# Designs tried in a protein design run: peptides against a protein of PDB entry 5JNO. Part 12

Target 1, 112 residues: chain A of PDB entry 5JNO
Amino acid sequence: MVAKFQPPPEYQLTAAELKQIVDQSLSGGDLACRLLVQLFPELFSDVDFSRGCSACGFAAKRKLESLHLQLIRNYVEVYYPSVKDTAVWQAECLPQLNDFFSRFWAQREMED

## One batch from the design tools (peptide; made by RFdiffusion4, then SolubleMPNN)

Design b1_p10_5_s3 (from b1_p10_5, 5 letters changed)
Fold by OpenDDE base, seed 1:
Structure b1_p10_5_s3 (fold): chain B 112 residues (1-112), chain A 10 residues (1-10)
Amino acid sequence: as target 1 above (112 residues)
Amino acid sequence: SLKHLDILNA
């Protein structure tokens, strides 16, 4: 038997919470970006960035890992079943996630 | 500065 993917408790959304995010979303890609912010606020925090050593140049590292993407995809599939197709996921959601995440930190780096 | 990865190339 193939094990069902279960989100960790800290990333488990209720039906009402997910519905609220969906109602604010315009597309599967938009939903994916909103889920990214909602589920993983730590990826957007300035805690490590602000504590970075200006003298030695040590910089904080932000990374979207397989677990993050899988969790987002699982929730997106509930309302956009087409993303079960990997080609659709890669064409419709991943580029938007990448653009949003990259632009966020590029903007913050420029302001520093 | 902050390092971040391009998820399309990860």
Scores: peptide ipSAE 0.034, ipTM 0.665, DockQ to the pose 0.048
Fold by OpenDDE base, seed 3:
Structure b1_p10_5_s3 (fold): chain B 112 residues (1-112), chain A 10 residues (1-10)
Amino acid sequence: as target 1 above (112 residues)
Amino acid sequence: SLKHLDILNA
């Protein structure tokens, strides 16, 4: 058996906190996005932009990395066990996380 | 953009 992943203290949610987020969520993907905001507000703070993306023109300095995704997934799994399946995670959560995060910074880039 | 964030490849 694999040991349960223990999030760092700053990313530890109580059952009540998680339930509150879940109650506001419309889906596993929506829950993932809400967890992204709640767990990692630093990823949404003001940052510089640089040209480095051929698809969108500019790249944000804030990056959503493996640890962020793993933490989010661990919490999503509590209420949406199906995301334990990587295919489900990739279909239901990752695209929504990507869209939410990229749109956020795209809007910021346009406003700045 | 998936390319922008490279989430699926992280």
Scores: peptide ipSAE 0.034, ipTM 0.702, DockQ to the pose 0.043
Fold by OpenDDE base, seed 2:
Structure b1_p10_5_s3 (fold): chain B 112 residues (1-112), chain A 10 residues (1-10)
Amino acid sequence: as target 1 above (112 residues)
Amino acid sequence: SLKHLDILNA
């Protein structure tokens, strides 16, 4: 039996919080992007954590990882159950997430 | 410009 995916406490949204985001969303892809910003604001930070810890050598990467995508998809499925289909997820949400995230950092790079 | 993220295969 596969255990139900449970978000970590810091990424747990209440029904009311999720509803608010959904009400602002125009589509499943748009919802995914809004969830990305709400759940993972650290991915949009200019803070270089690699300089913050000389002991561990941690280098912050501005990348969307599998865990991020899983969490986003989990919430998107609540209101857009069609994204349970991987093909739909890849066609409707992943391109939106990629474009949004890439454009964000591309724009920030041009501001330098 | 930034390259697209390889999230389609993640």
Scores: peptide ipSAE 0.030, ipTM 0.672, DockQ to the pose 0.042
Fold by OpenDDE base, seed 5:
Structure b1_p10_5_s3 (fold): chain B 112 residues (1-112), chain A 10 residues (1-10)
Amino acid sequence: as target 1 above (112 residues)
Amino acid sequence: SLKHLDILNA
């Protein structure tokens, strides 16, 4: 039995908080993108973690990971149960998340 | 330029 996914406390939204985001959303994919921004603002940060370590060449990567996606999907499912279907999730939400995230950083790279 | 994310296959 797969345990019920429980978001970490820092990513726990109340019903009211989620509703506020939903009220601004036009679709499941749009909701997913809004959740991405609201839940994980650190993924959009210009903070350079390599600033303190130039020798190792480490640079902070902006990566949308499985945990991020699972958390977003769980919230989207509340109002768009159809995304429980993986095919729907992959068709309606993941491309929008990818496009939004990629465009964001592509624009930032051009400005840098 | 940033390449397309591979989250579709994750």
Scores: peptide ipSAE 0.030, ipTM 0.674, DockQ to the pose 0.043

Design b1_p10_5_s4 (from b1_p10_5, 7 letters changed)
Fold by OpenDDE base, seed 2:
Structure b1_p10_5_s4 (fold): chain B 112 residues (1-112), chain A 10 residues (1-10)
Amino acid sequence: as target 1 above (112 residues)
Amino acid sequence: SLRHQDVLDR
């Protein structure tokens, strides 16, 4: 049997919470971006505070890392199972995530 | 305790 993904408590969404995000989403890529904001608000803060795993020492930085992307993908797959295909994930979600994140900080730099 | 990587590798 394949073990089910169980995210850490700090990144656990209830079915209701996830559905609420999905209901506001226009696509899998849009859902991914919304999950990014909900799961990792620290990536959008002007203050770089360390939020991390006590066991592994992972600290959130102002960049998208593999762990962020994997967590997001796991939730996106619930409603968009096609993203289980890596090619679909890379075509539909990753570009939108990267563009969204990059534009966010680019805009902040212009405003500051 | 489980590390993030351990969880994601499941």
Scores: peptide ipSAE 0.033, ipTM 0.664, DockQ to the pose 0.031
Fold by OpenDDE base, seed 5:
Structure b1_p10_5_s4 (fold): chain B 112 residues (1-112), chain A 10 residues (1-10)
Amino acid sequence: as target 1 above (112 residues)
Amino acid sequence: SLRHQDVLDR
């Protein structure tokens, strides 16, 4: 039996907090993106962006780690159980996360 | 050039 994944305290959302995010979400993929911003604001910091690349100033190697994705998926599953299916997760959530994250930093690079 | 940030469920 595999133990249930328990998020670190800093990433533990109450039912009320999660509900608030869900209420603003239009889909599982949208919820995933909102959770990304809420749970991991450090991934979007300008300070880290500027430090990411000494040559161009872009955090070119910034990526979502397995732990980030696992945490997001765990919360998305609460309201969208279908994402327990890896194929659904990869079709509905991961592409939106990729697009959102990539476009965010692409835009930031152009603004510098 | 900007590289695409891939989010992979590893």
Scores: peptide ipSAE 0.072, ipTM 0.729, DockQ to the pose 0.042; fails the geometry check
Fold by OpenDDE base, seed 1:
Structure b1_p10_5_s4 (fold): chain B 112 residues (1-112), chain A 10 residues (1-10)
Amino acid sequence: as target 1 above (112 residues)
Amino acid sequence: SLRHQDVLDR
């Protein structure tokens, strides 16, 4: 048996908070991207750059982890239950998330 | 996964 996923306390959204994000969203994929920004602002910070080592070139790897994706998916499912289907999640939401996240950091790298 | 009711109860 796999335990039911429960979000960490810092990532628990109230109904009102989630509704506010949904009301601004145009689609499930768009909702996923907005949730990414709202839930995990640390993934978009320059902290890793500021703390990076110029001598050894150390830079923290920026990636969306399974926990991030699952948490986002769980909230998206509330209003878009079709994403419970993995094929739908992979077609409608994952590409949007990956493209958005990749483009963000690609743009930031160009500004350096 | 989270259910609609789970979110409403939070």
Scores: peptide ipSAE 0.023, ipTM 0.678, DockQ to the pose 0.037
Fold by OpenDDE base, seed 4:
Structure b1_p10_5_s4 (fold): chain B 112 residues (1-112), chain A 10 residues (1-10)
Amino acid sequence: as target 1 above (112 residues)
Amino acid sequence: SLRHQDVLDR
């Protein structure tokens, strides 16, 4: 069975906060990307990137972890219940999340 | 960091 979603306190959104994000969202995938930015700003910081290898310039590989994705998915499900279907989640939200996240860091890499 | 036990989507 699937237990009721209960995020850690640091990632707990009130109904009002979630609604505000939803009001700005055009789709489940768009909502997912906005949640990514709101919930996990640390994934977009230059802390690890700037601390890359000074000798060879190698930057730390950045990826979305399963737990990040699970939290996002559970919030998206509140307003887009169809993403409870794994196939829908993988088709509608995951590609958009990965594209958004990859583009962000690709741009940052080009600027440095 | 996120903990596995904090995610109840299992």
Scores: peptide ipSAE 0.024, ipTM 0.638, DockQ to the pose 0.035

Design b1_p10_6_s1 (from b1_p10_6, 5 letters changed)
Fold by OpenDDE base, seed 3:
Structure b1_p10_6_s1 (fold): chain B 112 residues (1-112), chain A 10 residues (1-10)
Amino acid sequence: as target 1 above (112 residues)
Amino acid sequence: LDERFQSYAD
């Protein structure tokens, strides 16, 4: 058997908190996007570290990493067990997550 | 703006 996944404390949702998000969600993909915002607000930060530190040239990466996706999927599975199927996850959730995240930053670029 | 985005002013 596989050990039960435990998210880091900073990404731990209570049952009540998760339910609140689910109640606002229309689908597994929608839930995934809402979880993205709730769990990882840092991915939506417009803090420009490169401007703050020109010497080091550091630039924050604005991408969805495997760990982010794994955490989101774990929570989505609670209410949408079908996403345990990788094909379903890839068809229903991943495209929506990527589109949602891309649209956010594309929209920010237009506003600047 | 997508309603799912968190508020920037929070």
Scores: peptide ipSAE 0.362, ipTM 0.852, DockQ to the pose 0.217
Fold by OpenDDE base, seed 4:
Structure b1_p10_6_s1 (fold): chain B 112 residues (1-112), chain A 10 residues (1-10)
Amino acid sequence: as target 1 above (112 residues)
Amino acid sequence: LDERFQSYAD
């Protein structure tokens, strides 16, 4: 039996916080995108992950990683249990997340 | 602009 995923403390939402986001959401995919914004504002920042280290030289890529996706999925499942099915998650949420995230950065690049 | 985007500083 695989242990239940527990989000890091900095990404823990209370029931009230999650409900507020859900109340604004029109679908599981929409909820996923709103959770992305709420949970990971750092992914929408121009601040480099290595900004504190001038000697690092490593540039963090603007991508959604497994931890981000797993955490979002876990919260989406609370109100849209169908996404427990991987096929549903991949069809309903992942494309919307990727498109949403890509559109954000595409727009930012055009406006800068 | 997507209404779901937050306002982020440039």
Scores: peptide ipSAE 0.364, ipTM 0.851, DockQ to the pose 0.220
Fold by OpenDDE base, seed 5:
Structure b1_p10_6_s1 (fold): chain B 112 residues (1-112), chain A 10 residues (1-10)
Amino acid sequence: as target 1 above (112 residues)
Amino acid sequence: LDERFQSYAD
């Protein structure tokens, strides 16, 4: 058997924290977007670290990686078990996550 | 602005 996935300590939500987010959510896709904001605020940072650190040239990646998506899906499944079906996850949650994330940066680009 | 976004300062 494959071991149950455990999130890193910094991404471990308590039952109360998760419930608060769920209570604000209208659907599984909406919940996924809210979890994205709460779990990974670093993905929404305007700070260009590469300009400030000439020694390392570090630049934050503006993309959703497999680990991000897996963590979000694990929490969404608690209240929306249907997303255990990959087809449901790909139809209801992934498009909303991608659109939400892309709209954020598109809007920021226009405002700057 | 989407209400689900956090308020990020410019």
Scores: peptide ipSAE 0.359, ipTM 0.847, DockQ to the pose 0.227
Fold by OpenDDE base, seed 1:
Structure b1_p10_6_s1 (fold): chain B 112 residues (1-112), chain A 10 residues (1-10)
Amino acid sequence: as target 1 above (112 residues)
Amino acid sequence: LDERFQSYAD
């Protein structure tokens, strides 16, 4: 059987840290967006690190990957258990995450 | 600007 998902150490939140984010959240979808910002600030950087670090071959990615979404969903489930249902996750959280992320980059492109 | 983007604003 599949082992329980464990977040990498750099993406582990304490109960107090998660509670603080939850207290600022208005819904499961809102919580998901706030978690996206808190857990993965690197996704919101327009800095081309490949220019500064050719040795590491760093490539900036402007997309939400399965690992990002799984981590966010795991934390959202703590306070919104209904998102354990894939249909609920896809209806309430995923659209908000995608819109939130796309709006960020759309706004940044307009400022350039 | 979305308030949740505040950390990345100037």
Scores: peptide ipSAE 0.366, ipTM 0.858, DockQ to the pose 0.232

Design b1_p10_6_s2 (from b1_p10_6, 5 letters changed)
Fold by OpenDDE base, seed 5:
Structure b1_p10_6_s2 (fold): chain B 112 residues (1-112), chain A 10 residues (1-10)
Amino acid sequence: as target 1 above (112 residues)
Amino acid sequence: LDEQFQSYAD
């Protein structure tokens, strides 16, 4: 049996907090994007971890990982149960998430 | 300045 997905404490939204985001959302895909921004602002940061360490050269990775997507999906499912269907999730939410995230960084690259 | 478009799936 697979355990229910539980978000880390720092990503645990109250019902009221989630409702606020939902109220601002126009669709499940829009909700997903808003959750992405709200839950993981670090993914949109220009901070380079190598800045403080020239020796290691470690840079922050700007990637959406499965854990991020699962967490977002978990919240989206609360108000859009249809995304429990993987096909629906892949058709309605993932493309918007991917486009939003990739375009964000593409625009930042162009502006810099 | 070398960021590229990315796509993801769970």
Scores: peptide ipSAE 0.034, ipTM 0.686, DockQ to the pose 0.045
Fold by OpenDDE base, seed 4:
Structure b1_p10_6_s2 (fold): chain B 112 residues (1-112), chain A 10 residues (1-10)
Amino acid sequence: as target 1 above (112 residues)
Amino acid sequence: LDEQFQSYAD
């Protein structure tokens, strides 16, 4: 069976917040990218958020991990149920997420 | 993140 979607509190969007993002989105893939930025701003920062945390010694990672993608997918499914199909998710959303993320950092590297 | 997410999973 599929696990029930219940995000951590820090990644919990209200219906109004999600709707606002959806209203600005042109497609499921576009929505996914917008959710990526909104949910995980730390993935787009040069700041090491762990540096200020004496409780953890782990460096902030600039990569899309499975849990990031799972959270995004579950929110996308609310308005684009077709992404429940793994093939659709892999064809419509994952490439756009990866392209957006990689292009962002490629651009940042060129600016340095 | 992993532990937090999994704690809410069925």
Scores: peptide ipSAE 0.034, ipTM 0.696, DockQ to the pose 0.028
Fold by OpenDDE base, seed 2:
Structure b1_p10_6_s2 (fold): chain B 112 residues (1-112), chain A 10 residues (1-10)
Amino acid sequence: as target 1 above (112 residues)
Amino acid sequence: LDEQFQSYAD
């Protein structure tokens, strides 16, 4: 048996917070993208926290990792239970996450 | 990113 995934406190959303995001979302994929921005704003920042934060030494990475995807999927499943099916998750959410994330940084690089 | 996303599984 695999234990239920529990997000760290910094990535915990209340029911009200999640509902607010859901109310703004048009689909499971759209919800996933909005959750990405809300949960992990550091992935969209040019700030090098490793240099700026002497206390934690955290370095922001411009990569979507397993933890990010797991957290997002857990919340998406609350309102879109169909994403419990991996095939649905891969068809409806992952491509949109990838496109959104890739386009964001591609645009930023063009502007610089 | 595509490769990374497709490798994701529960």
Scores: peptide ipSAE 0.044, ipTM 0.724, DockQ to the pose 0.036; fails the geometry check
Fold by OpenDDE base, seed 3:
Structure b1_p10_6_s2 (fold): chain B 112 residues (1-112), chain A 10 residues (1-10)
Amino acid sequence: as target 1 above (112 residues)
Amino acid sequence: LDEQFQSYAD
C-alpha cells in the first residue's frame, strides 16, 4: 500500500476547512482555483521582496510550480476522485488553474 | 516548499 499524502503543516487543511471551500465551489476546476488562493496567497502578492533585500537578490515567485499543483490535486481528489485520472486533471483543472492565475496577473498589470 | 514537501513525501 502507498502511504497517505501528508502536506506540510502550513498547507494542511482540516476537514471543516476543506468542506467550506468545497461548499463554495461549483466544480473541480473551481475548487482547484479556490484552493490555489487559500493555500498559496503568496503567489498573488504584490510584495516586491527584491526591494526589501537588494543584497540577496531575492524575488518573489509568481508562477505555478509542480508541487503547488500536486498539493492542490490531492485536495481536489477528496471530493472529485475522477481527477485521479491524469486526463481528467489536465482537462478539467489544469486549464482553469492556469487561466485563473494568468488572468489575475494580466489584470493587475493593466491596472498599474 | 519544495524541500518541505519532499521531506513529507519521502
Scores: peptide ipSAE 0.034, ipTM 0.692, DockQ to the pose 0.029

Design b1_p10_6_s3 (from b1_p10_6, 4 letters changed)
Fold by OpenDDE base, seed 5:
Structure b1_p10_6_s3 (fold): chain B 112 residues (1-112), chain A 10 residues (1-10)
Amino acid sequence: as target 1 above (112 residues)
Amino acid sequence: LDEVFNSYRD
């Protein structure tokens, strides 16, 4: 048997928290983008942490990883079971996540 | 991001 995926504690949403996000969402793709912002705010920060911690040399990552997408999909499936179908996930959620994230940083790069 | 998204393609 394959064990159920359990989110790390820092990414565990309560039912009430998830419901609030869902209530603001217009679609599964929209929900996915909202979850991206809520779960991983560090991906949208231009703050260079290494400036404050020269010893560790930490640098914020500006890319989506498989773990990020897996967490988002698991929550989206709760209210949009159709995304269990990979074709639906690829058509409705992945393009919106990519466009949202890419456009965000493209806009920030132009303004800086 | 392309490689990450492609990993979810069946």
Scores: peptide ipSAE 0.110, ipTM 0.793, DockQ to the pose 0.035
Fold by OpenDDE base, seed 2:
Structure b1_p10_6_s3 (fold): chain B 112 residues (1-112), chain A 10 residues (1-10)
Amino acid sequence: as target 1 above (112 residues)
Amino acid sequence: LDEVFNSYRD
């Protein structure tokens, strides 16, 4: 028997927290982007969080990884069950995540 | 990121 995926404690959202984000979201793709920012603020910072956190030692990267996408998708599915279909996820959420993330860093590059 | 996105599948 395979257990359901459980996010690490630092990425756990209560139903109320998730609902709050959903209420601010216009679509599944928009929700995905909002979750990206809420769950993984380290991806939007130059700060070395591994230095500040002796417990985890996690090093922030300017890169979306499978774990990030998996966590986001799990939460998006709660309110947008259609993203359980990989094709829908790839068409509706991934492009928006990519555009959002890339635009963010492109803008930061111009400002620095 | 496209490479990462394409690598992710359920």
Scores: peptide ipSAE 0.120, ipTM 0.793, DockQ to the pose 0.035
Fold by OpenDDE base, seed 4:
Structure b1_p10_6_s3 (fold): chain B 112 residues (1-112), chain A 10 residues (1-10)
Amino acid sequence: as target 1 above (112 residues)
Amino acid sequence: LDEVFNSYRD
């Protein structure tokens, strides 16, 4: 059997926390975008991860990685089980996540 | 979008 995915501690949401986000969401795609902001605020910051560690030199990339997407999908599935279907996930959530994330940075680049 | 899809699949 395949073990159930367990989120890293820093990305673990309680049922109450998730419920609050769901209550504000209008759809699975909307929920996905809200989870993106809540779980990964660092993706929306101009501060590089290396700033926390001047010695590592690691530069944060403005991209959604597999871990980000998997975590979001797992939480979305709790209230929108249909996204367990990859086709539904790709049609309903991924485009909205990409659009939201891209628009955010496009706007920031215009303002700066 | 393709980049996002690929990131998810990898």
Scores: peptide ipSAE 0.116, ipTM 0.785, DockQ to the pose 0.036
Fold by OpenDDE base, seed 1:
Structure b1_p10_6_s3 (fold): chain B 112 residues (1-112), chain A 10 residues (1-10)
Amino acid sequence: as target 1 above (112 residues)
Amino acid sequence: LDEVFNSYRD
């Protein structure tokens, strides 16, 4: 058994903040996508810091990592406990997260 | 992203 996951301070949401997002959500999958945008706006940024700082070696991240998914799932579980089941998480939330994130970048690439 | 999703397990 692993200890209960605690999010880093920069990704901690109060009950009121989470409730506000939930109130705008239509489903667990929709909530997951909204949390993705709220928690990790940097994943949707086209900013290239290397242009301003070549020495920093900055590279934009366009991938969802395990930490991102774990944080989102932890908050979704508060209002949709069924996602504690991995099969439910993979059927209801992960496809929607993937579709949302991939569509976003596909649209951005078309605009460039 | 499917590879990343599949790698996520508790």
Scores: peptide ipSAE 0.122, ipTM 0.795, DockQ to the pose 0.035

Design b1_p10_6_s4 (from b1_p10_6, 4 letters changed)
Fold by OpenDDE base, seed 5:
Structure b1_p10_6_s4 (fold): chain B 112 residues (1-112), chain A 10 residues (1-10)
Amino acid sequence: as target 1 above (112 residues)
Amino acid sequence: LDELFQSYAD
């Protein structure tokens, strides 16, 4: 058996918090995008960590990772059980997440 | 998209 996925405390949403986001969502894919913004605002930040540490040259990469997607999917499944099916998750949520995220930063790059 | 899906699959 696979162990139950447990979000880190900083990504734990209460039922009320999740419901509020769901109430604003029009679809599973839309919910996924809203969860992305709510759970991981750091992925949309202009903060340049390289300025803070010139010695190591560290810069946070703005990238969606497996852990981000797992967390989002877990919450989406609460109200859209169909995304438990990987094919549905890949068709309805992943493309929208990627498009939203990519378009966001593409627009920001054009402004710079 | 296939590459994207695979990159997130680990």
Scores: peptide ipSAE 0.073, ipTM 0.743, DockQ to the pose 0.034
Fold by OpenDDE base, seed 4:
Structure b1_p10_6_s4 (fold): chain B 112 residues (1-112), chain A 10 residues (1-10)
Amino acid sequence: as target 1 above (112 residues)
Amino acid sequence: LDELFQSYAD
């Protein structure tokens, strides 16, 4: 049996918070994208994680990681149980997340 | 991202 995924405290949504996002969502994929923005605003920020470390020149790359996807999927499953099926998750949510995230940064790069 | 998504799906 696979252990239940537990969100870190900073990414724990209340039922009311999740409901508010769901009420604004048109689909599971749309919900996934909205959760991405709400849960991980740092992924959409120009703020460099290297800020504050004068000795470190490494800038954190803005990437979706497994943890991000797992968290989003868990919340989406609450209202769209069909995404428990990996095939559905891959078809309905992952492409939309990828498109949304990539478009965002593509646009930002063009503005610079 | 595609590689990450695939790895997650596996």
Scores: peptide ipSAE 0.077, ipTM 0.755, DockQ to the pose 0.034
Fold by OpenDDE base, seed 1:
Structure b1_p10_6_s4 (fold): chain B 112 residues (1-112), chain A 10 residues (1-10)
Amino acid sequence: as target 1 above (112 residues)
Amino acid sequence: LDELFQSYAD
């Protein structure tokens, strides 16, 4: 039997923290994007830490992973239960996450 | 990301 998904401690939001993000959100998809930024700021970092600290072997990843999406979806479900339906999640949240993330890095590439 | 979204789908 598979246990209920629990976020890692660094990604565990309090009710007050989540409510603050929700209060700024216009939709489930918007909430998903805001959670992406709040939970995973490292995905938006242009800093090459390996250049500044080669000994640590750190390499920044600019890629969304399954764990990221699972965490975001879990929090979105709290205020938008309809995203429990995979079809709704795919129609309302995933496209917005993709567009937001892709546009961010497209803009950064243009500025380079 | 498209591949990730597909892999995430149940």
Scores: peptide ipSAE 0.075, ipTM 0.756, DockQ to the pose 0.034
Fold by OpenDDE base, seed 3:
Structure b1_p10_6_s4 (fold): chain B 112 residues (1-112), chain A 10 residues (1-10)
Amino acid sequence: as target 1 above (112 residues)
Amino acid sequence: LDELFQSYAD
């Protein structure tokens, strides 16, 4: 048997923390989105690397990566075991994560 | 994220 998934310390949630998020969640997909925000707030921040330099215009891109999704899925599985099925994960969680993340940055772009 | 989503869907 493969050892149980162990997230890095910075992404380790206690049972109480996870339960709090779950209690606020309406579905597995909703839980996934909430976990996205809670685990990876850096993906929703706009860090200005150009402050003090008008010429560089450099800004870090915010990208949702496979590792982020894997971590989220592992937590979602605790309360929604059905997402262990890849088809369920792809149908119920991934679209919502994509929509949520895309909408967030699309809205930010319009506000700027 | 669309590309990543598609990679998972494949």
Scores: peptide ipSAE 0.072, ipTM 0.750, DockQ to the pose 0.036

